# Peptides against a protein of PDB entry 6JX3, part 4

Target 1, 85 residues: chain A of PDB entry 6JX3
Amino acid sequence: AEFRLRPEISVAQTDYGMVLLDGRSGEYWQLNDTAALIVQRLLDGHSPADVAQFLTSEYEVERTDAERDIAALVTSLKENGMALP

## One batch from the design tools (peptide; made by RFdiffusion4, then SolubleMPNN)

Design b1_p8_7_s3 (from b1_p8_7 with P2A A5Q)
Fold by OpenDDE base, seed 2:
Structure b1_p8_7_s3 (fold): chain B 85 residues (1-85), chain A 8 residues (1-8)
Amino acid sequence: as target 1 above (85 residues)
Amino acid sequence: DAARQAAE
C-alpha cells in the first residue's frame, strides 16, 4: 500500500526540523530527524523494507529494530490524523 | 515554540 499524507496536512522544514501541519485544526507535529528521514523516503515511494535497509546501512541498527520502529511510526502517523489509512 | 513531538 502507498504511504500518503492526508490532504489537509502540509510539510514544512524549520530550524527545529521537519514539521507536519494540519491546515484545518492548526495541530502541529514535529518529527525528530530519524522520523523525518523515514517519512521523506516513504513519500518518495520507497517501501518500508527499502527504508529498513537504508537505516541499517546508515546507522548501526538491527534490521528487526528498524522494521519495528518504521511500523510504529507509520501507525502513529495514521492514528494522529497525519497519514491516510 | 512549534510542536507536539512525533518521533521514531
Scores: peptide ipSAE 0.065, ipTM 0.688, DockQ to the pose 0.122
Fold by OpenDDE base, seed 5:
Structure b1_p8_7_s3 (fold): chain B 85 residues (1-85), chain A 8 residues (1-8)
Amino acid sequence: as target 1 above (85 residues)
Amino acid sequence: DAARQAAE
């Protein structure tokens, strides 16, 4: 399924990294750089498999670990009300 | 800051 943010979520690039802002509640989430990279690539239309391959090429990360990290992040973003199910 | 840290 295509990864998409909820309509009330805005993306901001700040000096402190990528921030996701809930325009309704005012709550905001700051992503670390790896999480931001994952989100950016997913939003660009890359599959989780694409992202996992990308991570393994850029970092000392095993493929399985990358896949699990991506899955965990996506789940968290959905559970925290940032991404659509 | 008050940002909720989201991390993988």
Scores: peptide ipSAE 0.065, ipTM 0.679, DockQ to the pose 0.115
Fold by OpenDDE base, seed 4:
Structure b1_p8_7_s3 (fold): chain B 85 residues (1-85), chain A 8 residues (1-8)
Amino acid sequence: as target 1 above (85 residues)
Amino acid sequence: DAARQAAE
């Protein structure tokens, strides 16, 4: 239930946005601002429900859309080897 | 700059 990055993944803040770097492969991923916000909140210990509520409150986003976006992002991060299953 | 871009 707890969202965590894999140990080989490093987080960097750049002028281009938040970047995740795989220290083993050298592969890196740039997150857009919304994805970065979601990841940051999840890493801070907020639940997906917390994040969905945050997005709906902060942006003109429907709850269902927020939940879907969060789920898709988490799935992608896991499948791409960035987050632990 | 280019990276494998991950989005929501």
Scores: peptide ipSAE 0.063, ipTM 0.684, DockQ to the pose 0.117
Fold by OpenDDE base, seed 1:
Structure b1_p8_7_s3 (fold): chain B 85 residues (1-85), chain A 8 residues (1-8)
Amino acid sequence: as target 1 above (85 residues)
Amino acid sequence: DAARQAAE
């Protein structure tokens, strides 16, 4: 289904990259550029498959690697309380 | 504080 951030999470763009802030706990997470790109595309409504295709075309990474990395990132974001299950 | 890093 649709990838969504939890309602208490805010997104900020900084000189050091995309940051997700938990307004309740005050915790914040800095995404590396690849992770930020993935999150942005998912939030824009692209599927993980869309994102994988995008990564393979932009960076010439292997499709299986892209798919695994996307899945791992999504899992991490959910486990860290940033994304809805 | 340094941000906790989330990585692909």
Scores: peptide ipSAE 0.063, ipTM 0.676, DockQ to the pose 0.118

Design b1_p8_7_s4 (from b1_p8_7, 4 letters changed)
Fold by OpenDDE base, seed 2:
Structure b1_p8_7_s4 (fold): chain B 85 residues (1-85), chain A 8 residues (1-8)
Amino acid sequence: as target 1 above (85 residues)
Amino acid sequence: DAAVEAAR
C-alpha cells in the first residue's frame, strides 16, 4: 500500500534536518538524515524495495540492513501517529 | 541507521 502521512502531520525543513509536526497535539519529531531520505522517497511514491535498492547503490549499505531500517522506520512512524496504517 | 526522535 501507498505510504502516506496522517493529514494532521506537516513536514518542515530545519537547519538540523527534517521535522514532522502534529498540528493537533503540537508534538514534533526530528528525523536523522537517513530517515529523512527514506521518508522523502516513500512520499514520492517509491516502494520500500526501491528505497532499499537506492540505499545499497548510493551509500554502500548492506541490503538486509537497508530493508531492516526501512521497515523499522515505517513501523515507528505508524506507531507514533505520523503515518497512516 | 534511520531514526526518529521526539523533539520535545
Scores: peptide ipSAE 0.348, ipTM 0.886, DockQ to the pose 0.077
Fold by OpenDDE base, seed 3:
Structure b1_p8_7_s4 (fold): chain B 85 residues (1-85), chain A 8 residues (1-8)
Amino acid sequence: as target 1 above (85 residues)
Amino acid sequence: DAAVEAAR
């Protein structure tokens, strides 16, 4: 399924990293660089499998670790109201 | 390590 942010969520780039802002609640979350990269690629239309392959090929990240990180991140983003189910 | 942190 396509990864999408909720319509009230905006993306901002800051000197400290990528931030997701909820325009309704005013809550915002900072992503570390790995999370930001994952979210960016997912939003660009890459599948979780594509992202895992990318992390393995372009960075020194083990495939199993990449897959776990992606799955956990996507779950967290959905549960915290940032991504659509 | 991918992480999301609540911003204060």
Scores: peptide ipSAE 0.355, ipTM 0.888, DockQ to the pose 0.077
Fold by OpenDDE base, seed 4:
Parts: structure tokens; C-alpha cells; sequence
Structure b1_p8_7_s4 (fold): chain B 85 residues (1-85), chain A 8 residues (1-8)
């Protein structure tokens, strides 16, 4: 299924990195650079498999680590109300 | 490692 943010979530680029803001609750979350990269690629329509391949090829991340990072991040984003189920 | 941190 397509990765999508919830409609109330806004994306902001800051000098400190990507921030996701919930316009309803006022909660916001700071992504580190790896998380921001993953989110950007997913939002661009790349699959988790595409992103894992990208990380392994371009950033020399181990495949299993890339897959784990992506899965954990997506789970966190869903659980924290930032991404759609 | 990818991380999401609550801000504030």
C-alpha cells in the first residue's frame, strides 16, 4: 500500500532537519537525517524495497539494517499518528 | 539508524 501522511500532518524543513507537525494536536516530531531521507523517498512513491536498495547502494547501509530502519520508522510514524495505516 | 523524536 502507498505510504501517506495523515491529512493533518504538515512537513517542514528546518535548519535542524525535517519536522512533522500535527495541526490538530500541536505535537511535532523531529526526524533525523536517515528518517527524513526514508520519508522523502516513500512520499515520492518509492516502495520500502526501493528505499532499502537505495540505502544499500548509495549510503553503504547493510540491507538488513535498511529494512529494519524502514519498517521501524513506518511503524513509529503510524503509531504516533503521523502516517495513515 | 532512523529516528523520530518528540519535540518538546
Amino acid sequence: as target 1 above (85 residues)
Amino acid sequence: DAAVEAAR
Scores: peptide ipSAE 0.354, ipTM 0.886, DockQ to the pose 0.076
Fold by OpenDDE base, seed 1:
Structure b1_p8_7_s4 (fold): chain B 85 residues (1-85), chain A 8 residues (1-8)
Amino acid sequence: as target 1 above (85 residues)
Amino acid sequence: DAAVEAAR
């Protein structure tokens, strides 16, 4: 399924990196650069497999580590109410 | 590592 943010979530770029803001709760979350990159690519329609390949090729991340990071991030985003299930 | 952190 397509990775999507919840409609109440806004994306902002700050001096500290990408921030996700929940317009309903007022909670906001800071993504580190790796997380921001993953989110951006997923939102652009890349599959988790595409993103994992990208990380392994561009940043010398081990495939298993890339896959784990992506899965953990997606889980966190869903659990924190930022991404649709 | 990818990370999401509460900003407050």
Scores: peptide ipSAE 0.339, ipTM 0.882, DockQ to the pose 0.077

Design b1_p8_8_s1 (from b1_p8_8, 3 letters changed)
Fold by OpenDDE base, seed 4:
Parts: C-alpha cells; sequence; structure tokens
Structure b1_p8_8_s1 (fold): chain B 85 residues (1-85), chain A 8 residues (1-8)
C-alpha cells in the first residue's frame, strides 16, 4: 500500500524543519531533515526501497541502516497517528 | 538518522 498521512494530519514547513500537525488532537511533531526527506519522497510515491537506494547513493548512508531507519520511521509515524496503516 | 519529536 502507498504511504499516506492520515486525513487529519497537516504538513507545515517551519524555520526549524517539517512539522506534522493533528487537526483533531492539536498534537504536533517536528521531523529532523532526514525524516522530512524520507516522508517527502514516500509521499511523492517512492517506495521504501527507492528511498533506501536514494539515501545510500546521495547521502552516504549504509543500505542496511537506510532500510532500518525508514522502517522505524514509518512505524513511528503509524503508531503516533500520523500515517495510515 | 531520522527523528521525530513530539511538541506541546
Amino acid sequence: as target 1 above (85 residues)
Amino acid sequence: MPAIRRLR
């Protein structure tokens, strides 16, 4: 299934990076630049495998670390109510 | 490493 944010989640760009806001609960989460990049690419329709390849080739991240980091981030986004299951 | 931080 394609990575998608929950419909109540809004994306804001701030001077300190990407923020995800829940319009129902009022909770909000700041992403660091790496997390923001991953989320942006996933939302653009890139697969986790595409994102892992991108991090490996463009940011000198080890493939295994990229795969783990993406999986952990996606899990966190789902568990914290930001992404659809 | 990617990170998320809850803000209040």
Scores: peptide ipSAE 0.627, ipTM 0.942, DockQ to the pose 0.867
Fold by OpenDDE base, seed 2:
Structure b1_p8_8_s1 (fold): chain B 85 residues (1-85), chain A 8 residues (1-8)
Amino acid sequence: as target 1 above (85 residues)
Amino acid sequence: MPAIRRLR
């Protein structure tokens, strides 16, 4: 399924990295650079597999670790109400 | 590793 943010979530680029803001609750989260990269790629329509391949090539991360990291991040974003199920 | 941090 396509990765999408919830409609109340906005993205802001800050000097400290990507921030996701919930316009209803006022809660917001800062992403580190790796998380921001994953989210950006997913929002651009890349599959988790594409993102894993990207991470393995650019950051010299093991494929299994990249896949795990992506899955964990996506789960966290869903559980924290930032991404759609 | 990717990380998210809730801000206040």
Scores: peptide ipSAE 0.620, ipTM 0.941, DockQ to the pose 0.866
Fold by OpenDDE base, seed 3:
Structure b1_p8_8_s1 (fold): chain B 85 residues (1-85), chain A 8 residues (1-8)
Amino acid sequence: as target 1 above (85 residues)
Amino acid sequence: MPAIRRLR
């Protein structure tokens, strides 16, 4: 399934990094650089497997750790109302 | 490690 943000979520780039804003609640979330990179690549249509390969090539991260990190981030984005289930 | 933080 395609990774998608909820329709009420807006993306902003700030001097402090990527921010996701809920236009209904007014709540917003800051992503660190690694989380922002993962979200950007997923939104561009890359699979979690493609993103894991990218992380292992760009950072000294084990493949299994990259896969776990992506899965945990996606779960967190869904649970906090930013991504569609 | 990826991280998200709620801001207020």
Scores: peptide ipSAE 0.632, ipTM 0.942, DockQ to the pose 0.872
Fold by OpenDDE base, seed 1:
Structure b1_p8_8_s1 (fold): chain B 85 residues (1-85), chain A 8 residues (1-8)
Amino acid sequence: as target 1 above (85 residues)
Amino acid sequence: MPAIRRLR
Protein backbone atom coordinates (compact mmCIF):
# COMPACT_ATOMS: atom_id res chain seq x y z
CA ALA B 1 0.00 0.00 0.00
CA GLU B 2 1.19 3.55 -0.73
CA PHE B 3 2.52 5.45 2.27
CA ARG B 4 0.42 8.59 2.74
CA LEU B 5 0.13 11.27 5.37
CA ARG B 6 -3.31 12.10 6.74
CA PRO B 7 -4.89 15.07 4.92
CA GLU B 8 -4.70 17.29 8.03
CA ILE B 9 -0.90 16.76 8.29
CA SER B 10 1.42 19.40 6.89
CA VAL B 11 5.15 19.02 6.33
CA ALA B 12 7.40 21.89 7.36
CA GLN B 13 11.13 22.19 6.85
CA THR B 14 12.79 23.96 9.77
CA ASP B 15 16.34 24.78 10.78
CA TYR B 16 15.92 21.94 13.30
CA GLY B 17 14.74 19.40 10.69
CA MET B 18 11.45 18.10 9.27
CA VAL B 19 8.30 18.78 11.29
CA LEU B 20 4.89 17.18 10.82
CA LEU B 21 2.00 19.42 11.95
CA ASP B 22 -1.58 18.31 12.61
CA GLY B 23 -3.73 21.23 11.44
CA ARG B 24 -6.70 20.08 13.57
CA SER B 25 -5.09 19.40 16.94
CA GLY B 26 -2.10 21.73 16.62
CA GLU B 27 0.17 18.84 17.66
CA TYR B 28 3.48 18.63 15.87
CA TRP B 29 6.39 16.22 15.73
CA GLN B 30 10.02 16.72 14.86
CA LEU B 31 11.73 14.03 12.83
CA ASN B 32 15.43 13.36 13.07
CA ASP B 33 17.38 13.25 9.81
CA THR B 34 17.01 9.47 9.39
CA ALA B 35 13.24 9.60 9.96
CA ALA B 36 12.92 12.56 7.57
CA LEU B 37 14.86 10.67 4.90
CA ILE B 38 12.62 7.60 5.25
CA VAL B 39 9.43 9.72 5.11
CA GLN B 40 10.68 11.68 2.08
CA ARG B 41 11.53 8.48 0.17
CA LEU B 42 8.19 6.85 1.05
CA LEU B 43 6.26 9.99 0.01
CA ASP B 44 8.21 10.00 -3.27
CA GLY B 45 6.72 6.54 -3.98
CA HIS B 46 9.63 4.31 -2.96
CA SER B 47 8.69 1.01 -1.34
CA PRO B 48 9.92 0.09 2.16
CA ALA B 49 12.25 -2.37 0.40
CA ASP B 50 13.69 0.45 -1.76
CA VAL B 51 14.19 2.59 1.35
CA ALA B 52 15.90 -0.30 3.17
CA GLN B 53 18.26 -0.76 0.22
CA PHE B 54 18.96 2.97 0.24
CA LEU B 55 19.79 2.98 3.97
CA THR B 56 22.12 -0.03 3.61
CA SER B 57 24.00 1.67 0.77
CA GLU B 58 24.23 5.20 2.20
CA TYR B 59 24.57 4.67 5.97
CA GLU B 60 26.20 1.22 6.33
CA VAL B 61 23.09 -0.02 8.16
CA GLU B 62 22.43 -3.76 8.22
CA ARG B 63 19.46 -4.74 6.01
CA THR B 64 17.54 -6.28 8.92
CA ASP B 65 18.06 -3.14 11.02
CA ALA B 66 16.94 -0.87 8.16
CA GLU B 67 13.77 -2.95 7.65
CA ARG B 68 13.01 -2.90 11.39
CA ASP B 69 13.64 0.84 11.66
CA ILE B 70 11.35 1.61 8.70
CA ALA B 71 8.58 -0.64 10.05
CA ALA B 72 8.84 0.89 13.54
CA LEU B 73 8.76 4.44 12.15
CA VAL B 74 5.75 3.75 9.91
CA THR B 75 3.92 2.16 12.85
CA SER B 76 4.73 5.16 15.05
CA LEU B 77 3.53 7.62 12.39
CA LYS B 78 0.24 5.70 12.05
CA GLU B 79 -0.29 5.34 15.82
CA ASN B 80 0.39 9.04 16.41
CA GLY B 81 -2.17 10.06 13.74
CA MET B 82 0.30 11.33 11.11
CA ALA B 83 0.05 8.57 8.48
CA LEU B 84 -3.00 6.85 6.98
CA PRO B 85 -3.46 3.17 8.00
CA MET A 1 17.92 5.11 14.16
CA PRO A 2 14.88 7.08 13.06
CA ALA A 3 13.18 9.10 15.77
CA ILE A 4 10.13 11.29 16.15
CA ARG A 5 9.69 13.72 19.03
CA ARG A 6 6.44 15.37 20.03
CA LEU A 7 6.91 19.11 20.33
CA ARG A 8 4.96 21.19 22.86
Scores: peptide ipSAE 0.625, ipTM 0.942, DockQ to the pose 0.879

Design b1_p8_8_s2 (from b1_p8_8, 3 letters changed)
Fold by OpenDDE base, seed 3:
Structure b1_p8_8_s2 (fold): chain B 85 residues (1-85), chain A 8 residues (1-8)
Amino acid sequence: as target 1 above (85 residues)
Amino acid sequence: MPSITRLR
């Protein structure tokens, strides 16, 4: 399924990195650079497999670690109310 | 490692 943010979530670029803001609750979350990169690529329509390949090249991480990192991030974004199930 | 941090 396509990775999507919840409709109440807005994206802001700050001096400290990407921030996701919940327009209903007022809660907001900062993403580190790696998380922001993953989210950006997923929102652009890249598959988790595409993103994993990208991470292995950019950050010199093992493929299995990249896959776990992406899965863990997506889970966190869903559990914390930022991404749709 | 990707991370998210809730801001208060």
Scores: peptide ipSAE 0.667, ipTM 0.944, DockQ to the pose 0.861
Fold by OpenDDE base, seed 4:
Structure b1_p8_8_s2 (fold): chain B 85 residues (1-85), chain A 8 residues (1-8)
Amino acid sequence: as target 1 above (85 residues)
Amino acid sequence: MPSITRLR
């Protein structure tokens, strides 16, 4: 149930935002600010529901859009080898 | 909208 990065993934902060690096493959991905915010809150132990509420209340995102965006991002992070299943 | 971009 807990969102976690794979152990080979490291987080770097760059001038262009958050980057996730795979120490084994050498692949890396840049997150935009919204994606970085979602990942940070999930890693801090907030549930997807908590994050959706946060986006609606603080960032003027519609609830349905927030839920869809979080789900899509988490799926992408898992499928691209950054997050644990 | 959140996005991820593969860097090469």
Scores: peptide ipSAE 0.664, ipTM 0.944, DockQ to the pose 0.857
Fold by OpenDDE base, seed 1:
Structure b1_p8_8_s2 (fold): chain B 85 residues (1-85), chain A 8 residues (1-8)
Amino acid sequence: as target 1 above (85 residues)
Amino acid sequence: MPSITRLR
């Protein structure tokens, strides 16, 4: 399934990185550079497998670690109401 | 690793 943000979520770029803002609750979350990179690529239509390959190339992480990192982030974004299930 | 931080 395609990764999508919930319709009430806005993306903002700040001097401190990517921020996701919930326009209904007013909650907002800052993403570190790795999280922002993952979200950007997923939103651009890359698969989790594509993103994992990208992370292994750019950050010298093990493939299994990249896959776990992506899965954990996506889960967190869903659980915190930022991404659609 | 990726991280998200709740602000406010």
Scores: peptide ipSAE 0.665, ipTM 0.944, DockQ to the pose 0.882
Fold by OpenDDE base, seed 2:
Structure b1_p8_8_s2 (fold): chain B 85 residues (1-85), chain A 8 residues (1-8)
Amino acid sequence: as target 1 above (85 residues)
Amino acid sequence: MPSITRLR
């Protein structure tokens, strides 16, 4: 399934990194650089598998760890109201 | 490891 943000969520690039802002509630979340990279690539249309491959090359992480990281992040983004289910 | 932090 395609990764998408909820319609009320906007993305801001700040000096401190990527921030996701809920335009309705005013809640916002800071992503660390790894999370931001994952989100950016998913939003650009890359599959989780593509992102995992990218992480293994860029961050020298094991494939299994990359896959777990992506899955956990996506779950968190959904559970915290930022991404569509 | 990826992380998110609520800022509000």
Scores: peptide ipSAE 0.659, ipTM 0.944, DockQ to the pose 0.889

Design b1_p8_8_s3 (from b1_p8_8, 3 letters changed)
Fold by OpenDDE base, seed 4:
Structure b1_p8_8_s3 (fold): chain B 85 residues (1-85), chain A 8 residues (1-8)
Amino acid sequence: as target 1 above (85 residues)
Amino acid sequence: MPSITRLG
C-alpha cells in the first residue's frame, strides 16, 4: 500500500519546517524534522520498513521505537485528513 | 519522535 497525501493537501517548506496545508478547509499542520523526514521518504516510495531501517541506521533510533513512531505518525496523518486511507 | 502541530 502506497503512502499518499490527499489531493487537496499541499506541501510547503518553511523556515520552521514542513507544513501540510488543506486547500479546502485551510487547516494546516507543522511537522517537526523527524516527521518531515518520515513523510518525505514515504512519499519517495520507501516502505515503512525501509524508513524504520533508515532511522535505526542513520539517526540512532531503536527499531521498535522507529516502527511505533512511523505507525503513529501515519495514523495521525490519516485521521487528520492529510493522508489517504 | 515525530510530531505534528495544527496551526490553523
Scores: peptide ipSAE 0.676, ipTM 0.946, DockQ to the pose 0.933
Fold by OpenDDE base, seed 1:
Structure b1_p8_8_s3 (fold): chain B 85 residues (1-85), chain A 8 residues (1-8)
Amino acid sequence: as target 1 above (85 residues)
Amino acid sequence: MPSITRLG
């Protein structure tokens, strides 16, 4: 399924990295560079497998680690109300 | 690894 942010979530770029803001609650989250990269690629339509390959090839991350990291991040984004199920 | 941090 397509990775999508919830409608109330806005993306902002700051000096400290990507920030996701919930326009309803006012809650907001900062993403580190790796998380931002993953989110950007997913939003651009790349699959988790595509992103894992990208991390493996570009950042010398082991495939298993990349897959685990992507899955964990997506879960966190869903659980914290930023991404749709 | 990726991380998210609640700011507010």
Scores: peptide ipSAE 0.676, ipTM 0.946, DockQ to the pose 0.934
Fold by OpenDDE base, seed 2:
Order: sequence, then C-alpha cells, then structure tokens
Structure b1_p8_8_s3 (fold): chain B 85 residues (1-85), chain A 8 residues (1-8)
Amino acid sequence: as target 1 above (85 residues)
Amino acid sequence: MPSITRLG
C-alpha cells in the first residue's frame, strides 16, 4: 500500500538529478527526471492513481503508459533494494 | 519513461 524507502536509503539531489544512496553498501542509483517525479510524489503520500493523473495532466503522458511506468518503476525500486516490499 | 541507473 504505502510506498516507502528502506531505512538505509537516503535521497540526494544532484546536478544530474535525484540519487538514492544505500548507506550500508555504498551502492547508489541515479533517477531520471520522470522517475524522480514519480518517487517524490509517492513519498509525499500520493497514490499511484494520483501520480498517473498528474503525469497525464501535466506532462501529457498517456494514462496506460503512466500506469505501466509507475508499476514498473516501483517494482524496480523494490527489486534493487531501495523500496520496502 | 522512468529509468534508474546504478552508479556505484
């Protein structure tokens, strides 16, 4: 239900965009602007449906594409150890 | 499309 980062993950803003840093392993991931937007809104408490609507309204992304992109990103963040299952 | 890239 609620999207949350793992406790060892920190968020940093860089000139190249959002970075997620694993404070235990030192591994870090750079997000592109679309991924960062999705993560920011999810962390702020918006639902995936809210985010999909935001993408369709503000960035002219097709609804089906937005929904698929959000789901795929969340899965990736979980599988790569950044988000809690 | 959203993307993530491992840097370290």
Scores: peptide ipSAE 0.673, ipTM 0.946, DockQ to the pose 0.918
Fold by OpenDDE base, seed 3:
Order: structure tokens, then sequence, then C-alpha cells
Structure b1_p8_8_s3 (fold): chain B 85 residues (1-85), chain A 8 residues (1-8)
């Protein structure tokens, strides 16, 4: 399924990295560089498999670890109200 | 490892 942010979520780039802001509640979250990279690529339409391959090349991360990291992040973004189910 | 931190 397509990865999408909830409609009330805005993306901002700050000096400290990517921030996701809920325009309704005012709650906002900072993403570290790895999380931001994953989100950017997913929003661009890359599959989790594509992102995993990218992470293994960009970082010294094992494929299995990359896959688990992506899955965990996506789950976290959904559970914390940033991404659509 | 990816991480998210609530700021507000």
Amino acid sequence: as target 1 above (85 residues)
Amino acid sequence: MPSITRLG
C-alpha cells in the first residue's frame, strides 16, 4: 500500500532536520537523518524494498536490519498519528 | 537506526 502522511501533517526542514507538524493539535516530531531519508523516499513512491536497498548502500547497514528499521519506523509513524494506516 | 522525537 502507498505510504502517505495524514492530511493535517506538514513537513518542515529545520536546522536540526526534518520535522512533522500536526496543524490541528500543534504536536510535532523531529526525525533523525535516517528516518527523514526513509520518509522522503517512501513519499516519493519508492517501495520499502527500494528503501532498504538504498540504506544498505548509503549506510553500512545489513539488509535485514534495514528492512526491520523501515517497518518499525512506518509502524511508529502510524501509531503516533503522522501516517495513514 | 531511524528515530522520531516528540518536541511538542
Scores: peptide ipSAE 0.680, ipTM 0.946, DockQ to the pose 0.945

## One batch from the design tools (peptide; made by RFdiffusion4, then SolubleMPNN)

Design b1_p9_1_s1 (from b1_p9_1, 3 letters changed)
Fold by OpenDDE base, seed 3:
Structure b1_p9_1_s1 (fold): chain B 85 residues (1-85), chain A 9 residues (1-9)
Amino acid sequence: as target 1 above (85 residues)
Amino acid sequence: MPSITRLGR
């Protein structure tokens, strides 16, 4: 299914990188540059496979590592209440 | 590798 943030989550760009803010709880999370790149591409409608291919070309990352990284990040975003299931 | 860090409130 489509990757989507929960409605209460706001995205902010800071000098330190992408930040996700939960408008209900007040909790906020910082993403490193790799995580931000993955989230941005997923939100733009790219598939996990598209993102994995992008990572292998932009970074010297093996395809299998890229796929695992994307899956782990998506799981974390869902478990921490930022992304819809 | 990607990472997320909870900064709190």
Scores: peptide ipSAE 0.667, ipTM 0.934, DockQ to the pose 0.928
Fold by OpenDDE base, seed 4:
Structure b1_p9_1_s1 (fold): chain B 85 residues (1-85), chain A 9 residues (1-9)
Amino acid sequence: as target 1 above (85 residues)
Amino acid sequence: MPSITRLGR
């Protein structure tokens, strides 16, 4: 299944990084640069495996750490109402 | 490590 944000979520680029805003609840979340990069690549259609490979190749992250980080981030985004299940 | 921080409502 393709990674997608919920329709009520807006993306804003701020001086401090990417922010996701829920237009219904008013909740908003700031992503650090690594999280923002992962989200951007997923939204561009890259698979979690693609993103893990990218992190290992370009950012010197160990493969197992990259896989765990991506999975945890995606879970968090779903649980906090930002991403579709 | 990736992180998200809730800024509020």
Scores: peptide ipSAE 0.664, ipTM 0.934, DockQ to the pose 0.943
Fold by OpenDDE base, seed 2:
Structure b1_p9_1_s1 (fold): chain B 85 residues (1-85), chain A 9 residues (1-9)
Amino acid sequence: as target 1 above (85 residues)
Amino acid sequence: MPSITRLGR
């Protein structure tokens, strides 16, 4: 399924990176550059497989590591109330 | 490695 943020989540770009703000709770999270890149590509409609391929080429990361990193991030975003299940 | 950091509320 398509990766989507929850409706109450706003995205802000800061000098320190991407920030996700929950407009209902006021909780907000900063993403590091790698996390922001993954989220941006997923939101743009790229599949996790596409993102993994991108990371392997961009950062010379092993494919399995890229896949694990993406999965872990997506899980974290869902568990912390930022992404829809 | 990707990371997220809760900044607060």
Scores: peptide ipSAE 0.662, ipTM 0.934, DockQ to the pose 0.939
Fold by OpenDDE base, seed 1:
Structure b1_p9_1_s1 (fold): chain B 85 residues (1-85), chain A 9 residues (1-9)
Amino acid sequence: as target 1 above (85 residues)
Amino acid sequence: MPSITRLGR
């Protein structure tokens, strides 16, 4: 399934990093650099497996840890109303 | 690890 943000969510780049804004509620969330990287790659059409491989190559992250981190982040983004189910 | 932080409304 394609990773997509909800229509009301916009991405802003700030001096503090990537921020996701809900245009309806006004709620907004800051992503750390790793989370931003994952979201960027997913939005660009990379699969979670592609992103996991990317993380293992760019960071000293074990494959299993990368997979768990991606899954947890995606779940969090969905549960907090930023990503579509 | 990746993290998200709610900044507010």
Scores: peptide ipSAE 0.663, ipTM 0.934, DockQ to the pose 0.953

Design b1_p9_1_s2 (from b1_p9_1, 4 letters changed)
Fold by OpenDDE base, seed 2:
Structure b1_p9_1_s2 (fold): chain B 85 residues (1-85), chain A 9 residues (1-9)
Amino acid sequence: as target 1 above (85 residues)
Amino acid sequence: MPSIRRLGR
């Protein structure tokens, strides 16, 4: 299924990296560069498998580790109210 | 490793 942010979430690029802001609650989260890269590619329509391959090819991450990291991040984004279930 | 951090509310 398509990865999507919740409607109330906005994306901001800051000097310290990507920030996701909940316009309703005022809660906001900073992503590190790896997390931002994953989110950007998912939002661009790449599948988790595509992103895992990308991380393997571009950042010398083991495929299994990439898959786990992506899954954990997506879960976190959903649980913390940033991404749609 | 990807990470997120809540900056505030």
Scores: peptide ipSAE 0.639, ipTM 0.932, DockQ to the pose 0.955
Fold by OpenDDE base, seed 4:
Structure b1_p9_1_s2 (fold): chain B 85 residues (1-85), chain A 9 residues (1-9)
Amino acid sequence: as target 1 above (85 residues)
Amino acid sequence: MPSIRRLGR
């Protein structure tokens, strides 16, 4: 399924990285560069497989670890109210 | 490793 942010979530690019702001709760989260990269690529329509391949090349991460990291991040984003189910 | 950090509310 398509990765999407919840409609109340705003994305900001800061000098310190990507920030996601919940306009309803006021909660906001900073993503590290790897998390931001994953989110950006998913939002651009890349598949998790595409993102995993990208991570293996960019960070020299094992494919299985990249896939796990993506899944864990997506779960975290959903659980913390940033991404749609 | 990807990570998220809650900055506040």
Scores: peptide ipSAE 0.638, ipTM 0.932, DockQ to the pose 0.964
Fold by OpenDDE base, seed 1:
Structure b1_p9_1_s2 (fold): chain B 85 residues (1-85), chain A 9 residues (1-9)
Amino acid sequence: as target 1 above (85 residues)
Amino acid sequence: MPSIRRLGR
């Protein structure tokens, strides 16, 4: 399934990292660098499996941990109204 | 570890 942000969500790059802004509620969230990389790759059309492979190659992260981290992040983004279900 | 933090609202 394609990872997509909700239509009301805007992406901004700030000195503090990537920020996702909800244009309707005014709520906004900062992503750390790892979360930003995951979101960028998913938005570019990479699968969670592609992103997991990327994380294992770029960081000393076990495959299972990378997969869990991605799944947890995606869940958080959906639950907090940033990503489409 | 990836993380998100609410800044506003």
Scores: peptide ipSAE 0.639, ipTM 0.933, DockQ to the pose 0.903
Fold by OpenDDE base, seed 3:
Structure b1_p9_1_s2 (fold): chain B 85 residues (1-85), chain A 9 residues (1-9)
Amino acid sequence: as target 1 above (85 residues)
Amino acid sequence: MPSIRRLGR
């Protein structure tokens, strides 16, 4: 399934990294660089498998760890109201 | 490891 942000979520690039802002509640979330990279690639249409391959090359992580990291992040983004189910 | 941190209101 396609990864998508909720319509009320705006993406901002700051000097401190990517921020996701909820335009309805006014809450916002700061992403670390790894989380931002995952979100950017998913929004660009890359599969979780593509992203995992990228992470293994960029961050010297094991493939299984990359896959778990992506799954955990996606779950967190959905649970915290940033991504669509 | 990816991380998110809630900020604001």
Scores: peptide ipSAE 0.643, ipTM 0.933, DockQ to the pose 0.887

